Peptides against a protein of PDB entry 6NYY. Designs and how they scored, part 105

Target 1, 212 residues: chain A of PDB entry 6NYY
Amino acid sequence: KHFEQAIERVIGGLEKKTQVLQPEEKKTVAYHEAGHAVAGWYLEHADPLLKVSIIPRGKGLGYAQYLPKEQYLYTKEQLLDRMCMTLGGRVSEEIFFGRITTGAQDDLRKVTQSAYAQIVQFGMNEKVGQISFDLPRQGDMVLEKPYSEATARLIDDEVRILINDAYKRTVALLTEKKADVEKVALLLLEKEVLDKNDMVELLGPRPFAEKS
Target 2, 212 residues: chain A of PDB entry 6NYY as posed
Amino acid sequence: KHFEQAIERVIGGLEKKTQVLQPEEKKTVAYHQAGHAVAGWYLEHADPLLKVSIIPRGKGLGYAQYLPKEQYLYTKEQLLDRMCMTLGGRVSEEIFFGRITTGAQDDLRKVTQSAYAQIVQFGMNEKVGQISFDLPRQGDMVLEKPYSEATARLIDDEVRILINDAYKRTVALLTEKKADVEKVALLLLEKEVLDKNDMVELLGPRPFAEKS

## One batch from the design tools (peptide; made by RFdiffusion4, then SolubleMPNN)

Design b2_p20_7_s4 (from b2_p20_7, 12 letters changed)
Fold by OpenDDE base, seed 5:
Structure b2_p20_7_s4 (fold): chain B 212 residues (1-212), chain A 20 residues (1-20)
Amino acid sequence: as target 1 above (212 residues)
Amino acid sequence: PMDYEVVREIFPAYSTIAPP
């Protein structure tokens, strides 16, 4: 109990019991988090879901907690699935509400960072090639880009292509699993917090054997 | 040296964040 609370505090911050979301906002959060949860459930290389909550904590209105696998090497396919899982919230909002909200800001930041890392750090893009540049960390002086403007444009284009591919893949997945997203969202609105067992009860066992 | 930390830093737990 204490360990779980400590992890929740690190991930989500302190529970803000005083933040009363309007019912419509609460519904949006529920479907957003359900999108993450379901995407993670049906993507082979996504991390297993531990907990999903629509109780506001810190700066978050809701969260999905995953257990990262102890792996150090990631394939391009694995990174794509992670991007799709990260986009699950935004995609769910689009599918169910026909609108997007600011709730996905952090998700989009992560996806953007991942896409750039894949292309310019990991050399995973065929057009850009086998290059690896250090991305400026937050606070590092913008070192002059060691590549031409043409290369910069190519990188930007390929980043957009990669993100759009991940987005389309996520749309296809959550459209197929739309009923499952709704089940999870409705149960979230009832219970506010779901664990792995709740997900198994709703969706059945995760189709991918957790490599123990 | 393979920098394993980059991916872990990018994909922490997911949260819906309220706008500032």
Scores: peptide ipSAE 0.119, ipTM 0.696, DockQ to the pose 0.548
Fold by OpenDDE base, seed 1:
Order: C-alpha cells, then sequence, then structure tokens
Structure b2_p20_7_s4 (fold): chain B 212 residues (1-212), chain A 20 residues (1-20)
C-alpha cells in the first residue's frame, strides 16, 4: 500500500477531488481505462496491472498503472504487446462509442515514440534495415538528418504501418474481449479504483503465468 | 487526458536500448 501510494503520488500528484467530470466524460474515461486494463490482461508481454483509476489526478482524468518487469532486453513481439496495451484506451473508445477523444494524446505519443525507436534505433524493421540513429531530442537544433529524404519517407511509412498493425491487433483483441471491457468499465464507474484482485474477480486469473 | 503510466518511467533508465 505504501509503495503504491508513493508511486501514485509521483505519477499523478494529489487527487483533484475538485474536478467533477460530466457523467458522459466519466463514462468515456472508464471505458478508456478499461481498454488499457483488459488489453494488458490478455497480452502475454504486457506488464502486470497494479491499479486502474478514473479519479482525476494532476492533468490526468484517469490512469492505469503497471509494474514493469526487471527486463532490459526486449523483443519485437514484446514491444508490440506494449504498444497494443498503450492503444487499449483509444481502441476501447472506438469500439464502444464509435468516436475518439483527445484523451489518448499521451498514449499516442508513447506509441509513436516506441515505433520510431523500434525502426530507427533498434533496427527492427526489415525495409529500413539494421540501422541505429539518435532520435532528435526536444530542443536540439534540427541538424541535418543522418539519412536521405527517401529514407525519411520510408521511416515514416514503416512507422505508420507498425502503429496500424498494433492498432488492428488491439481492435481484434478488445472486440473479442468486449464483454470483459464493459465489465471492467462498469465496475470502475462504481468503485472508481480497481486493483489486480478486482480484475481476477471479474475476468478470472490472468492467462499468463507471472514470471516471478 | 487519460494517462497510461508504467512504473519504469519513474525509475532511472540504465540503457538506451531499454524502451522508456
Amino acid sequence: as target 1 above (212 residues)
Amino acid sequence: PMDYEVVREIFPAYSTIAPP
């Protein structure tokens, strides 16, 4: 409890009890976070869920917290599952509401960053090849790209392909598990905060053995 | 905005190879 609270304070700051969302917005947040939670539950290489909350904190309206494994080497498959988990909120909104909101902005940023890193830093794309470039940091003068404009276009195309593949995978998963997403979302609307035990009660045990 | 955050983001990254 103390460790979780400490992490919550670092991640979200203090609960903003003063920010009252409209019921429809609260519903959107619940289904968004449920999408993250369920995607993480059914993806083998996703990090274990610690907590999911629809209580606004800082600038966030809701959040899902995961415990990372002590792992420093990641496969392409593992990174894909992480991308899918990160897209779970956006996908859930699309599936349940037929519309998307600005709520996924940070998720999309993370997915975009991961996709670029996979292609231009980790050499994980066959078309781009076994290359590794430093990604421009915010504030670095746009120095000349270490690659041609043709390569830049190729990178952009392959990034879009990778993200779209992750998105489609997530759509397929959450469509299959649509009832589970709804169960989690509804319980979130009741309790506002769920932990791993709540998820086990709703969905059964996670189908992947937690590597101790 | 809804924030998806992992504990790894609050801990030091030991390698540039490790995804954030």
Scores: peptide ipSAE 0.019, ipTM 0.555, DockQ to the pose 0.063; fails the geometry check
Fold by OpenDDE base, seed 2:
Structure b2_p20_7_s4 (fold): chain B 212 residues (1-212), chain A 20 residues (1-20)
Amino acid sequence: as target 1 above (212 residues)
Amino acid sequence: PMDYEVVREIFPAYSTIAPP
């Protein structure tokens, strides 16, 4: 119990139990986190969900925790599923509320970083080709780009295409599993924290074998 | 050297973030 709390503190920061969200905001967080959880449950290459919470921690209003695999090599398909899981919160908000919030800012940042890395570091885009350049790190002076303005535009376009494809895939998935997202969201509003066992009871066993 | 840490750095956790 103390060890789990320590890990949660490292990942999400200190619990802000004194932070009371308005009921509508709490509902938004519940459906957002349910979107992540359900997307991760039904995507083959998503990491297994350990915990989902709508208790605010640090800068987060809610979070989904997963067990990272000891994996060093990632395929394009695996990265796509991770992107879809990351977009699950935003997609859930769109499906259930018909509106989007600022809550997905960090998710969109991560998806954007992943898309750029796939295209300009991992050479995973056919149009851009087998290239690998270092992305500027936070705080590094933007050195001269090692490619032309035309290539820069192509990269930007292909990043948008990749993200949009991931978004559409996530919309299709969570639309199909809309009832499951609602079940998870409602249970989150009741219990505030769900574990893997709660998810199994609610959704059935995860359809993909846990690669140990 | 292969930068295998990039993916882990990009996806450390999922969270709903409060507006600034």
Scores: peptide ipSAE 0.149, ipTM 0.732, DockQ to the pose 0.573
Fold by OpenDDE base, seed 3:
Parts: structure tokens; sequence; C-alpha cells
Structure b2_p20_7_s4 (fold): chain B 212 residues (1-212), chain A 20 residues (1-20)
């Protein structure tokens, strides 16, 4: 218990007990995090969930912790599952509330970055082809793109297609698992923090063998 | 940068919703 709390303090920062979320906002956070948790549970190549919390901390209104696998090479399929898990929060908000919030800003950033990386760095798009260009780092001078404006437009179009495909896949998954998202969200509202064992009790064992 | 570094940077083990 003390060791887990110490790790939580190091990773999550100090609990801001002073940020009282309105009940509706807390509900939104719970369903958002439940969307991530359930998507990650049922996607083979998603990282396993360790902990999910809706207690506001210095870095956010809620958080999820995952156990990353020691993996150095990623397939297109694996990256798609990661994108879907990342979209789980936004999708959950959409299917339960019929509205979207700013809560998914960082998720959308990650998904966007992943899509561009797949197309421009990893050569994983058939229309764009086997190309690899360095993406400008945050703060680097926007170097002239080593490709034409026509290629830039093609890249942008294919990024949108890839993200939309991931979104649709996530919608299909969380619609199928809607009752599970509800269970997780309601339990989050009750306990504020869930671990892997809570998820197993609610949903059963994760359907994918954890390669130890 | 290795492909590994790019993916880990994009998908960290810790995620948050809505910065305070």
Amino acid sequence: as target 1 above (212 residues)
Amino acid sequence: PMDYEVVREIFPAYSTIAPP
C-alpha cells in the first residue's frame, strides 16, 4: 500500500483535493476513462490496463496507467489498436452523451501524431507509398517539406481516412461493449479508482493472453 | 530516432484527461 501510493505520487502528482468537479463533469470523466479502459481490454494489441482513476491530480481530471510491453517493432495492426484505445474516451462520450468535450484533446493529438508517423515515417500507407521523412519536432523550424504540395494533400487525406477508420472501429467495439463501458463507468463513480482486479471482476479475464 | 522512441513518445504508459 505505501509503495503503491509512493509510485502514484511520483507519476500522478499530488491529489488536488481542492478541484471539486461538478457531478456532470465527473460523470463525463468516468465514462471517458471507462471508454479507454474497455477499448484497451478488448483490443489485442493495446497495452494492459493497470489502473484508472477519476480523482483529479496535477496533470488532469483523471488518468489511466498501462503496463507497456517491451516492444521495439510495431505492425500497422498494432498501431491501429493503440489508436482505437486512444479514441475510446471520445467515442464513449459520443455514444453515451451524444456530445463531445475538450477532454479528448490530448487523445486526438496522439492519434494525429500516430497517423502522420505511420504514413510519413513508417511507409505504412499504400497510396503514399514507401516513403520516410523526418517529422518536424516541436520547436524545429518548419523545414521545407521534401515533397510536393500534391503529396502533402494526399498525406492529409490519408491521415483523415486512417483516423476515421480507427474511430469507426472504436465506435463498433464500444457499441458492442456498451454495457461493459457502463459497468466500468458506474464503478468508477463509486470507487473513483479501479485496478486490473476490479476490471477482471467486472468483465472477466482479458481475452488475450498476457505474454509474461 | 528509432521507431521505438517515436511510438513510446506518442503512446505513453500514463495518460490523462483534460489538463486542470
Scores: peptide ipSAE 0.255, ipTM 0.800, DockQ to the pose 0.574; fails the geometry check

Design b2_p20_8_s1 (from b2_p20_8, 8 letters changed)
Fold by OpenDDE base, seed 1:
Structure b2_p20_8_s1 (fold): chain B 212 residues (1-212), chain A 20 residues (1-20)
Amino acid sequence: as target 1 above (212 residues)
Amino acid sequence: MITDEEIEEALNKEYPYTYS
């Protein structure tokens, strides 16, 4: 309990009970978080879900908390599943509402960063090749990119391809599991917070062995 | 070999889009 609360404070910040979401906004958040939760549930290499909440905390309107795996190396497949999980909220909104909200901006940023890292730092893209560049941080006047403009364009194209592939994978998954997303979303609207046990009751046991 | 910390750092880096 205390440890979970401490982690919740770090991830979500303080509960802002003062932020009253409109019912439609709350519904959007519920389906968004349900998308994350369900994607994480059915993706082998996603981190196991610990908690999902639609109670606004800090800057977030909702959150899904996962138990990070203690691993030092990530495969391309693992990073893809993480991307898909991160896209789960946005994809859920699209599937259920046919609209996208600004709520997914941070998720899209994370996915974009991951995609660039995979291609530019980890050499995980065949077209770009086995290269690793340190990209300058914001504010560094990049006088000269260590790669040509043609390479820059290629990188951008391959980033888009990777993100789109992750997106399509997520769409396929959450479309298949649409009823599960709805179950989770509806229960979130009722309970506001779900734990792993609630998910097991709704969806059955996670189909992947938890690497303890 | 890249470590988990290095991976997370890389994943959290802001990458400028090459296109302005």
Scores: peptide ipSAE 0.021, ipTM 0.544, DockQ to the pose 0.044
Fold by OpenDDE base, seed 3:
Structure b2_p20_8_s1 (fold): chain B 212 residues (1-212), chain A 20 residues (1-20)
Amino acid sequence: as target 1 above (212 residues)
Amino acid sequence: MITDEEIEEALNKEYPYTYS
């Protein structure tokens, strides 16, 4: 109990009890977070889900909390699944509401950064080649790129392809699991917070063995 | 800096799914 509360404080910050979401906004958040949760549940390389909440905390209207693995090395497949999980919220909104909200902006930024890192830093794209360049830090003015404008265009194109692939994969997954997304969303609207046990009760055990 | 518009454009651009 005390350990879980400590983790909640570190990750969630102080509950902003002052932000009352309108019922429609709350519904959107519930389906958004359900998208993340369900994507993470059915993606092999996603981190195990610990908690899902639609209670506004800090800068977020909701969140899905995962147990991070102590992992220093990531495969291309692992990074893709993480991208898909990150896109799960936006994809859920698209599937259920046919609209995109501003709630996914941070997710989109994370996905974009991951895609660039895979191509430019990790050399994971065959068209761009086995290259590794330092990505500019947030706020750094990149005065000079270590590659040609043609290479820059190629990188941008391959980033878009990678993001689109992740998006399509997520759409396929959450479309297949649409009923599960709805179950989670509806239960979130009722309970506001779900834990791993709630997810197991709704969806069954996660289909991937927890690597010890 | 990637703008929000560029991110949205990238995500909405139609490409074939190539990951097997």
Scores: peptide ipSAE 0.007, ipTM 0.473, DockQ to the pose 0.058; fails the geometry check
Fold by OpenDDE base, seed 2:
Structure b2_p20_8_s1 (fold): chain B 212 residues (1-212), chain A 20 residues (1-20)
Amino acid sequence: as target 1 above (212 residues)
Amino acid sequence: MITDEEIEEALNKEYPYTYS
């Protein structure tokens, strides 16, 4: 109990018990988090889900907690699945509500950052090539870019393509698993917090062996 | 080799869009 609470505090921040979500907001959060959870469940290279919650904590209205793999090297495929999992909330909202909420902003940011990192730091894009350079953070005085304007445009285009591909992949997955997303969302609305066992009871065992 | 920590650090970097 104490250890789980400590991890929850680190990941989600302090529980804001005072933030009463409106029923419609709570529903949105439930489906959003269910999207993350289900995407993570059915993506081979996603981290195993530990907990999913729609109890507001810190700055988040909900969260999905995953067990990090003790892995030092990530493949392009692994990073793609991570992107898809991160997009799961937004995609779920689109599938069920046809609307965009601000709840996905941080997810989109993370996906964007991941895509740029893959292309410009890890050299994972064939068109851009095997290049690796550090880009200044947003807001830093960008001195001379180590690449041409044409390369910059190419990078942005390929980032967009990568994100769109991840998005489409996530849409396909969660559309196929739409009933599972709904099951998770409905149970979240009832229990507010689900663990791995709840997911197993709802969805069956995760189809991918946990790399122990 | 890129370590998990380096990857996480890289993934947490904000990159400016060229078109923004």
Scores: peptide ipSAE 0.016, ipTM 0.547, DockQ to the pose 0.045
Fold by OpenDDE base, seed 4:
Parts: structure tokens; C-alpha cells; sequence
Structure b2_p20_8_s1 (fold): chain B 212 residues (1-212), chain A 20 residues (1-20)
């Protein structure tokens, strides 16, 4: 309990017990987090879900915690699944509510950062090429781009393509698993916190062997 | 080899946008 709470504080921040979400907001959060959870459940290279919560914390209105894979090397496929999992919340909102909320802003930022990193740092895009540019760290002024404007446009285009591909993949997955997303969301609204066992009871065993 | 640390470092970088 204390250890889990400590981890939760590190990941989500302190619980804002004083923050009472309106029922519609709570519903939105539940479906958002359910989207993440279900996407992570059915994506092979996603991290195993440990906990999903709709209790507001310092960093968000809800969160999903995953067991980090003791993995030091990531493939393009793994990064794609991670992007899809990250998009799961927004996609769930679109599927169930037909609207986009500000709740996905951080997720979109993460996906965008991942896409640029894959293309510009990891050389994972065939059109841009097997390149790796040293990009400034967060907060560093980008004084000069190490590539031409034509390359910059190409990068931007390929980033959009990659994000859109991840988005479409996520839409396809969560549309197929729509009933599962709803089950998770409804149970979240009842329990506010779900663990791996709750997910197993609800969805069955995760279809991928946990790489121990 | 791209390590997890390198990935996390890259994810924390600011990327130049063409239209920025």
C-alpha cells in the first residue's frame, strides 16, 4: 500500500481529493482511460497494465500505470504500439462521444515527440532516410536546423503520416474492441481504480505473454 | 544501439517545425 502510493505519487502526483469532477467529466475521463487500458491490453508491444484510475491527481484527471518493460532497445513496431496506446484515450473519446477534449493534449504531445524522434533521431523513416540529427534539448533555442527547408517539410509530412497511421491503427483496434472499452469505462465509474486482475476478469487474460 | 535512456532523452527534445 505505501509503496504503491509512493509510486502513484511519482507518476500521477498527489490525489486532488478536493477536486470533484462533474458526472460528465468523470464519464469522459473513464472512457479516456479505458481507451488507454484496452489499447495497451491488445497491443503486443505495449507495456502491461498495472493500474488504471480516474481519481484526479496533480498531473491529470485520470491515469494508467504500466509495468515498464526491462527493455533497453526499442523497435519501430514497439514504438508504434506505444504511440497507439498513447492515442487510446483520444480515440476512445472520439468513438464514444464524437468530440475531442483537452484531456488528450499531453498524449498528443508525447505522440508527436515520439514521431519526430523516430524520423529525425532514429532514422526509422525510409523517405527521410537513415539519418540522425542532433536536436537541441528541451528548452534549448533551435538556432539552426541541420537540414534544408525541403527536408524540414518532408519531416513534417512524414511525422503527420506516422501519427495518422498510429491513429488509424488505434481507431481500428478500439472500434473492434469497443465493447471492451465500454466495460472498462463502466467498471471504472464504479470502482474508480482498476488493477490487472480486474482487467483479466473483465477482458480475459492478456493475449500476449508477459515477457518476464 | 539506441538505449531506453537515449529514447527518453530524444523524447524530451524540442523539434523544429517547418512552420514555426
Amino acid sequence: as target 1 above (212 residues)
Amino acid sequence: MITDEEIEEALNKEYPYTYS
Scores: peptide ipSAE 0.018, ipTM 0.545, DockQ to the pose 0.044

Design b2_p20_8_s2 (from b2_p20_8, 8 letters changed)
Fold by OpenDDE base, seed 1:
Structure b2_p20_8_s2 (fold): chain B 212 residues (1-212), chain A 20 residues (1-20)
Amino acid sequence: as target 1 above (212 residues)
Amino acid sequence: MITDEEIEEALTKEYPWTYS
């Protein structure tokens, strides 16, 4: 309890009871968070879901909390599943509402950052090759890029491809599990907060053995 | 080998588009 609350404070910040979401906004958040939750549930290499909430906290309108794995190395497959999980909210909104909201901006940013890291730092792309570059941060005057403009374009193209692949994978998954996303979303609208047990009751046990 | 911390740092690093 205390540890979970501490993590909730770090991830979610203080509950802003003052931010009353409109019913339609709350519905959007519920389906968004349900997308994250369901994607995480059915992706082998995603972190186990601990809690999902549509109670606004800090700057977030909702959140999904996961138990991070104690691992020092990440495979390309693990990073892909994490990307898919991160896209789950955005994809859910598309599937159910056919619209894009600003709520997915942070998720898209995270996915973009992950994709760049995989390609330019981890050497996980065959076309770009086994290279590792520190890309300058936004605002740094890049005097000289360690790679050509052609390589820069290639990197950007491969980043887009990777993100699109993750997106398509997420769309396929959540389309297959559309009924589960809806069940989670509806239960979120009722309870506002779901834990792992609620998910098990609703969806059955997670198909993947939790590595203890 | 890259550590978890290095991975998380890389994953959280902001990357601008490499070309305008």
Scores: peptide ipSAE 0.016, ipTM 0.550, DockQ to the pose 0.043
Fold by OpenDDE base, seed 4:
Structure b2_p20_8_s2 (fold): chain B 212 residues (1-212), chain A 20 residues (1-20)
Amino acid sequence: as target 1 above (212 residues)
Amino acid sequence: MITDEEIEEALTKEYPWTYS
């Protein structure tokens, strides 16, 4: 309990007990977080879910906490699954509500950053090539990109392709698991916080062995 | 394969020239 609360504070910040979500907002958050949770549950290379909450904390209206895998190296496939998990909230909103909220903006940003990093930093795209450009650090005044305009266009195109592929994969997954997303969302609306055990009771054991 | 540290570093990078 104390350890979980400490982790929650680190990830989500302090609970804003004063923020009362409207019922429809709370519903949206529940389905959003359920999307993340279910995507993470059924993606092999996603981190195991520890907790999912729709209690507003810090700047977030909800959050999913995952146990980091004890791995220091990531493959392209692992990064793709992480992208899909990150898109899970947005995709859930689309599936259930036919709309996207601002709550998905940060997720999309993370996905976009990951995609660029994969292509530009990690050389994980065949069309762009096995390249690694030292991109400026946050706060570095870099006036010019280290590659040609043609390369930039290619990078942008391949980033879009990668994101779209991750998106389609997530749509396919959460459409298949739509009933599970709904179960999680409904239970979230009831309990506000779910842990791994709740997920196991609801969905069964995660189909992937935890690399412990 | 990339390291977790490399991922975190890369994810914090800004791409100001993207879509230009």
Scores: peptide ipSAE 0.017, ipTM 0.548, DockQ to the pose 0.048
Fold by OpenDDE base, seed 2:
Structure b2_p20_8_s2 (fold): chain B 212 residues (1-212), chain A 20 residues (1-20)
Amino acid sequence: as target 1 above (212 residues)
Amino acid sequence: MITDEEIEEALTKEYPWTYS
């Protein structure tokens, strides 16, 4: 329910309602970043983790840095794993706290953008079809949409489905790896910054070969 | 399959909200 509402808020462009920051903010950030880190660790097509930090930088309260793969072409499966990794923070918060933060909303926005891109630009949805629309940015005056209202609704529905699928996948993963998320979060609270070696020590080697 | 550049461009693109 909360997740669906969050998706609707993002897709609908409604005002983002975030939970008030609690004194446990640092803990929340740690679990959030741990969610990203662990999701990335156990998703085959996710980029290798370089660093995870709960030290605020700029507008971010925490971050996970990944080594981009030297890949020029991405599959739908790769994009899905990337979506799941992006949802990792939100899902971790859900598993441990049931909270929605501003950071989680930003992640949802990114996921939403990815989902739309997959459906309306990359033609990766069977129901919508192999279409590629160059959609105007939000706020652009569009006299005529290159698609019908029915298509617009279909796109939105399929975006929600895709995001929901990614969310469910992430929930399943991080629920299975809940102890690992907690280990990472606790270590983050202690060290504030973790690198790949810390993750290896904590979780063991990443189960997927580095596509170097 | 899609190129990384196209993905990054798409990810940075704001889409119109179809729901009012």
Scores: peptide ipSAE 0.019, ipTM 0.575, DockQ to the pose 0.044; fails the geometry check
Fold by OpenDDE base, seed 5:
Structure b2_p20_8_s2 (fold): chain B 212 residues (1-212), chain A 20 residues (1-20)
Amino acid sequence: as target 1 above (212 residues)
Amino acid sequence: MITDEEIEEALTKEYPWTYS
């Protein structure tokens, strides 16, 4: 109990017991988190889900916790699945509510950052080429871009393509698994917190072999 | 060779121009 609470604090922050979500907000959070959970469940290279919660913590209204893989190198395919998992919440909201909420802002930011990193740091885009720029961190005075304006435009275009591809992949997946997303969301609304066992009971075993 | 930590750092790196 205490150890789990400590991990939860590190990942989600302190539980905001005083924050009462309106029923519609709670519903939105449940479907958002269910989207993450289900996307992660059915994507081979996504990290295994450990816990999903709609109890507000820190700055978040809900969260999903995953078991990190002991992996030092990531393929383009693995990064794509991670992007799709990250988009799962936003896509779930789109599928069920047809709206965009601020709840996905951080997810979209993460996906954007990942896409740029893949293209300009890891050289994973054929059009841009085998490049690796030392990109300034936030707060660094970017005096000069290390590439031309033409290259900048190309990068931006390819980033958008990559994100859109990940989005479309996620839409296809969660549309196929729409009933599963709803099952998870409804159970979240009932229990507020789900673990891996709850997911197995609800969806069956994860279709990918657990890396021993 | 890039490590997992370096990958995560790069993935979490903020890009100032992404918001323009």
Scores: peptide ipSAE 0.016, ipTM 0.531, DockQ to the pose 0.048; fails the geometry check

